# Ledger of designs, part 369: peptides against a protein of PDB entry 7UQJ

Target 1, 160 residues: chain A of PDB entry 7UQJ
Amino acid sequence: PELYQNFNITPPRGVLFHGPPGTGKTLMARALAASCSSDERKITFFMRKGADILSKWVGEAERQLRLLFEEAKKHQPSIIFFDEIDGLAPVRSSKQEQIHASIVSTLLALMDGMDNRGQVIVIGATNRPDAVDPALRRPGRFDREFYFPLPDVKARFKIL

## One batch from the design tools (peptide; made by RFdiffusion4, then SolubleMPNN)

Design b2_p30_5_s3
Fold by OpenDDE base, seed 5:
Structure b2_p30_5_s3 (fold): chain B 160 residues (1-160), chain C 160 residues (1-160), chain D 160 residues (1-160), chain A 30 residues (1-30)
Amino acid sequence: as target 1 above (160 residues)
Amino acid sequence: as target 1 above (160 residues)
Amino acid sequence: as target 1 above (160 residues)
Amino acid sequence: VPPPPGFSVELPGPRIPLYRSEEAEKAAEA
């Protein structure tokens, strides 16, 4: 957060955390949310898993996404963290196309609508960035991608 | 592993990491696997997600569990990390009983069989420890449980 | 990074990541560095270990710190990550006083000089926050501290 | 036999139950 203020970098609408599983993507998102809240300005951290949203009936997933983004806007400044975003918005070319198309389309529309949403950041975490719909990885959406490498074995020895 | 050797603590068969999502359970499991591997004695870290094992055909999930535990034994010392173990072994009383019963039974048998498995530790991570079959949480299985608290909001304020 | 821009939060000069070893501090710092870089604006991530800087001849450590901060300023926006900062900046009251006093004084001066350094953030990681010179933990330096909890110490003792 | 390559299994992320921040849950119940 502060890094971007210092850097005069336009805050992206969405940030994609990717890398091998257990590389701390979710912990990072929480720590970032934590790091951005002050006593005076608490950041509301919303967390969802992609698969949990997909487990809802067709149309309810889209409704839950809308509600999530509305609630995030209502409680701004906020972070919406999608853990396993590849589970929520798989590449449209996967055989389960029709159900995913509506959810992906809704998420795209919600991210595109963030220009008018004030202080809401979306973080997506995935182990498989290539399994995330390329439409989500475009400028104005998840246009910033962050590789969480496995903690280097040398980093392991010294973090320990 | 090495810490148990260093502490003369009998390594548990299984450890349950639980706590709110994004509390670093998976990262900790990796860090522990890392911490326990020396240059002389690399710990092989096997990671699986509960839902990924369940996504297999009936009988293939059980086979994959057996293979995982055989491979872990073959590459000992090893850690088997089940991320979202509540997805693999939900409480037996949940309405999806029959398919889960075989997988849970297989995991139970594999954990019980670990007495003869040498230096293999199983780590289960869950956000919902109460959603994990109580049979897995018994002595000789996941008999050690670890709460990953949300990073304290004050810890949050200080990072930012 | 972006969250701070969105939140109009004054970026700290320095953030202290602290907590037991293997809690993902280094991973978090790398992920933050990654998280702040876009295709258009790459954040240069400088990583040093405290002990690696101290392993240099007296006066070379101070020179290396100055060079690091100059290079970070030259390649701004940048993050300087000091892994094991307690190895670089031990508490001044520790018996090795004279050699450490110069390095600590240099780091203090470099952090105080960050008001004029543009878009450079310093992250220090330590396992022992109380071993870090309190002068570094003052406002305008590492004034923000992040506890990376071990998964509950019972977690460690029982996984181990 | 060469040690099997450490498969970084890119595990599809955990099914985390919808965790509303306690603040967001309290704000939704209010």
Scores: peptide ipSAE 0.000, ipTM 0.328, DockQ to the pose 0.053; fails the geometry check

Design b2_p30_5_s4
Fold by OpenDDE base, seed 3:
Structure b2_p30_5_s4 (fold): chain B 160 residues (1-160), chain C 160 residues (1-160), chain D 160 residues (1-160), chain A 30 residues (1-30)
Amino acid sequence: as target 1 above (160 residues)
Amino acid sequence: as target 1 above (160 residues)
Amino acid sequence: as target 1 above (160 residues)
Amino acid sequence: VAPPPGFSVERPGPRIPLYRSEEARKAAEE
């Protein structure tokens, strides 16, 4: 809030961080969580990995998503970071397993159901924005996108 | 050279980056690759995700690891970055699938087989160092470990 | 050591992180401080803000810089991170207050006076590399520069 | 007021320069 209030920026509900792997998407999400926090107002950072929600929570993924969003709401101001969100919400294809479709539908509903007044920001990170269901990239969901370019080669050399 | 020369630190062949998720492990690995490169001497950065090698290359994971190490050797100076290496090389348990044991064994052999003169560095990133097979954390393998703490709360405030 | 030894890379004494605000410069510096540490060899991270050294230490800024560098040397291996270094070391102008010139001179001398064998790395972060005194950007000082791009324009809209 | 002591951080990792766009990259290369 304060960062966004101080900058007069309407906080996005959903932010898609995309770019090549290891461009600092997850780090930036944590940095944002860290920077938006004050000594007086701490931000709670929730992190989940898209593939882990599918693999670890077979048959419970929808429930785990709901619990995550409720926990985030309870601990607001909060950030939910989905790393590798393309693993959770792949593009809808006619050949998609019904399980993936249900999880995507649940995530869509949870993002749509976030109150405009809620201090919950959702960040999705992907290496493949085109592999993310376009429905998630619509207004009110991941309606903003951040490209994380590879650090330039010349600049890279200067850390050593 | 000089940083490490000045530190009188035996260069690790393998470096384990561990710490909470999204602490910049992957970004750091890329930054190292970038910083070690010069305009005159570019470093080739290879990135693989532990779980991807298992899932995408079922029955070929060992071959893909060998190819990766040979390609890295061909394009040296190089960095091999394994993101989420705990997904590739979990702790050996009596209940672990034979496939995981074979892949870990192959990675151990490839790390041990790296010429001392090779300009190949292996970086493994994990959120769970205790979930990485201790055999990988021995001298000549991931013999150095780097903890990536969460940005400290006080320091978090300074990113904004 | 080996990474740098194998790559024959002169470790920078000083690295300038530059780029738009909120691009993760401070976060990267912290990630660097975290990743260079091992369980066996912890790195001490010193953080100062350029403007804070000027404002909090009026008439003592030079002394505080000296103390910082000596403390970093005492606790080596160490990283000194100057956030907003443009606030500490502005470009020398004929109209610059003598105080700023003295502080910049002290920082130059401290960076030059670092033993080649010292395990102290200095990181400066700025949003305005052109506002940093070019003398600090010379070999042996901040002789390496890292640009932190803004996440692409579409992405900017999501953090903001 | 004594400057706050350095804090022990667990070990720093290497720094990556981030460029926003190829144009920003080119502009930084010039």
Scores: peptide ipSAE 0.000, ipTM 0.321, DockQ to the pose 0.052; fails the geometry check
Fold by OpenDDE base, seed 2:
Structure b2_p30_5_s4 (fold): chain B 160 residues (1-160), chain C 160 residues (1-160), chain D 160 residues (1-160), chain A 30 residues (1-30)
Amino acid sequence: as target 1 above (160 residues)
Amino acid sequence: as target 1 above (160 residues)
Amino acid sequence: as target 1 above (160 residues)
Amino acid sequence: VAPPPGFSVERPGPRIPLYRSEEARKAAEE
């Protein structure tokens, strides 16, 4: 948070954390939320998994998203963290289009509906940035993308 | 822990995370602990800094190590994370040999005393693997080593 | 970074990351540095451990600090990350006063010498905020403090 | 049992599936 202001960087509305699984995307989002909370100013961190939202009945997922954004707005300053956002908003493919289209459309509308001055940051984490609907990756939505590289394969295999 | 199970890898007794400072060794250890804990199976994460153990009086450091390993065994499955293990068990040099030798010897004995079937993993993190006593890096102790590279400049820029 | 601007928070000159060891302070600082660099705007990240600076001869530690701040100023926008800042600038206690006083005084002067408009952020990480000299925790220095909780169940639930 | 004084016991965060590779991810999703 502070780094962007110090560097005169316009804060994104949405930040996409992408990279191989286990690269610390979720932990980074949590640590960002924690780091941004002082004793005087507590940031409310909302976390949802993409799949957990998608597992709801059609129309309930959209309702849950709306409620989440309303709560985040109510509890400003806040972070909404979507873990596995590729599970929530997969690339529009013809076969799943009807069920996912409404959820994606709802998320798009919610992100577009955030005023530039809102103290709500949306962080999406994915292992597959190319599996996230490109509409979410446009300016005013997840317009900042952060690649969490795998620690080098050799290092990973030794961790094992 | 779950990482090892998910990858069908036999958990090491001791894992040395090494690499430049701030490469996420500590965070990885925590994330591993977190990842390995399910709702049903909570992993207890124990963390110590090498320097914090070393700052104790001679004999008290050894006692603290024993207590740590006993607690880890009591709270299985567990992870013992030694942050900056090079601060706890520096390479044996003649000038510091008396103060460090007892601590290193105690840590060696504790690691050797862990049965193969114990659900206790020891993770040592260091910025300087060559500053860790080679006796700790032998089979049955920290026998798995993981280099945490600096996030490559390009990878850092995509995390950008 | 972005969170503070979104929250209309004046960027601190210095940020103190404090919390239990391994709460991701170092990784957060790196990820913040990463997050704040775009393809167009590369943030230079400088990292030092408190103990590594302190282990230098008296006068050399002060020189290393000056060089670090000069390099950070030269490579704007930049972050100076002091890992284990409690090792570099411990609370002034009468017995260690002579060796640490010059280092602390140098760090104070360097932080005070940063213009409010400088694109240099100083991040100090500590496990013991109370072990950091209170003079460093004053306005214009490390005037923002971020507690990295252990993901306590409650902190996890608010992170939920 | 509360950890003794000086023990930082961290309770697990959410499962962050640390997949080694996309292949390991696929194998864990199967």
Scores: peptide ipSAE 0.000, ipTM 0.204, DockQ to the pose 0.046; fails the geometry check
Fold by OpenDDE base, seed 1:
Structure b2_p30_5_s4 (fold): chain B 160 residues (1-160), chain C 160 residues (1-160), chain D 160 residues (1-160), chain A 30 residues (1-30)
Amino acid sequence: as target 1 above (160 residues)
Amino acid sequence: as target 1 above (160 residues)
Amino acid sequence: as target 1 above (160 residues)
Amino acid sequence: VAPPPGFSVERPGPRIPLYRSEEARKAAEE
């Protein structure tokens, strides 16, 4: 947020962190939240896992997403981090359960409903960006993506 | 493994990393694996997520766990890292599905079946250690636990 | 530190993080420090930049290094993070100022003087590991190295 | 093919929603 304010850059609404598991996506999101926080301006960091949101009853998951976005808006500047967002918003299939479709639809609406002037950034982390609903990866949603490579096996073997 | 060998210390079979989500448990496990390896002695690092193991067919999850432990034994010294182990081995309830009970039982048997001289270390990571089956937290299994706190905002400001 | 104690693992004295600028070396060091701290055992994190240490008066830089290592020893378990360590300990050239030689010599002595049982870990970060004095990269000093690859330039440009 | 000795990361299979309770499973099947 601060970095974006100082440059008069409209912060991206959504950033997708993708790469193999355990590449530090979650850690990077937390560290970005930390580094953007100053004594004058603390960023509120909200963390959720995709699977934890889906484990809620139909309509309760949607309600929890709404409450999360409202709370993030109330505590601006804020970061909402969705770990394993492929678990929350998997690619729509013809066999996709109505539950997943409703949650994805709610998340889409919440991201679309964020004011461009809002200091709420959404970070999604996934091991499989292609397993995330393409609708989330459109402009105005997760329109920026960061790849987290595996540390080269050779670099690990040089560490080994 | 090497560090334990050089000190004639029997490596713990299982270590539980616990703490709030995104505190770097997975990253620490990787960094430990990397740090313990030398040019002379490479540690083989196996990573699995609890939910990914559960997503397999009944009996296939157990088979995959057995294969994982056999492969880790074959490629000693090795680390098996279970991310989100509470997803793999949740606390047994009277209403717990037979699938979870069978997978937990298999994991218990595999940990119990590890030779004390084996150079295989199992690391489990969870955000909720109390959500892990207490049977896994007994001596000879995940008998050592490491807490990963949220970086205190004050610790961040002391880092700033 | 705790992780190393609980494992009876002698913590490496020095770990070198290297890779292109903006690959998250500093971020990783902070996150590792934070993740290794527990409620029972807080790791004290000391951060210095190589250039900031060199910008101090001749002899004061060596004194500041000594004080830093003493303070780190006093506040065990601790991590000393040197950002841009190539600025602190550049490769010795025949034209290298006596100042740099003295600082490097002091840092070498301080790393050599750390007890293997001490809960002080030194992390050096550099964009150019080949620009770090090879004497620092020997066993008992920065004897472990971690490579941080550039996130694919295309990923950076998709972020831009 | 056993992954070569090193960092073995299996790609997560499709996540089956782990229902926290049988009630949550039944409510998702309805």
Scores: peptide ipSAE 0.000, ipTM 0.299, DockQ to the pose 0.057; fails the geometry check

Design b2_p30_5_s4
Fold by OpenDDE base, seed 4:
Structure b2_p30_5_s4 (fold): chain B 160 residues (1-160), chain C 160 residues (1-160), chain D 160 residues (1-160), chain A 30 residues (1-30)
Amino acid sequence: as target 1 above (160 residues)
Amino acid sequence: as target 1 above (160 residues)
Amino acid sequence: as target 1 above (160 residues)
Amino acid sequence: VAPPPGFSVERPGPRIPLYRSEEARKAAEE
């Protein structure tokens, strides 16, 4: 967040963190939230897991998303981090279509409903960017994507 | 790695990382794997997500666990990291009992089957330690538990 | 912790986490500290930023380091994490030589003064390992170095 | 029923070797 403001760069509405499991996507989102929070300008960090949102009853997942975005807007500047967003918005597969379609449509509407003036950034993390509904990866939603490589074979050795 | 050696503590077979979401449990497991790997002594890091193991056919989850432990043993020294282990081994609830019971029983048997001389460490990460089957949290399994607190605004975290 | 013991590896006194900004070094240090702490054996995590130590008056920085190490020793097992350690111990440049030399010399002495039996691990994080005084990167100090790779260029650019 | 042949055991994420130093990394790249 700070970097974008310091550089007069319009912050993305949504950022997709993608890369192999355990590359620190969730960690980075928290670190970003922390790094963008000063004593004078505290950023509120909201975290949800995609699967945990789906574990709610049909219609309750959509309600939980709405409440999350309302709360994030109320506590702006804020970051909403969706861990494992592919669990929330899997590519429309025929067998789970209706339930997932409602949740995805709600998330799309919530991301689209964020005015450019909103100090709310949405970060989605996934191990499978291709498993995320392409509608979420469009401009005005998760329009920026960050690949978290595995610490290289050489880089993993540098962790010794 | 370092702390246990300095303390002359027998390394646990299994370590449970628990704490609020996005406290860096997965990243820590990778960093631990990395921190324990030297140029001369490379540690093989295996990562699985609890839910991804469950998404396999009945009996295939158990097979995948067996293959994982065999591969980890073959490539020792190794770390097996289970992200969201509460997804793999939920507290035995009556409705999903048989499938989860077989997976949990397989994981228990695999953890118990690790000889104390095995250079295989199992790390489970969860946001809900109370949602992990208590049988996994017993001595000889996940017998050590690490709480990942949210970074306190006050610079001193007792990493419990 | 566990992996070093299983592998009969002497834990380093100091570990250098290095890599591009925002690779989760700080978060990893917290997660390491958490991962080394059991319910029975709580690790105390101390965090300081290199620049924050330097922002103290001349002689107070050295005092703060001494107090930090004394407190870490008092609360062992403990981890001392220096974020942005290149700010604390820049490569000796001619213009800031005396003040930085005193701080670096104090840090060196404190790291050297840790007996091998001390249950205190020092983790330094930097974005510029080459900007860290080489004296800190020697055996018995930050003798192990961990590279945190960027989330891929494609990922970082998507945060742009 | 035999599991379908395409059951790829998700390969453990690429084995990433861990180096102690950048020099050790370079020496392993040479």
Scores: peptide ipSAE 0.000, ipTM 0.290, DockQ to the pose 0.073; fails the geometry check

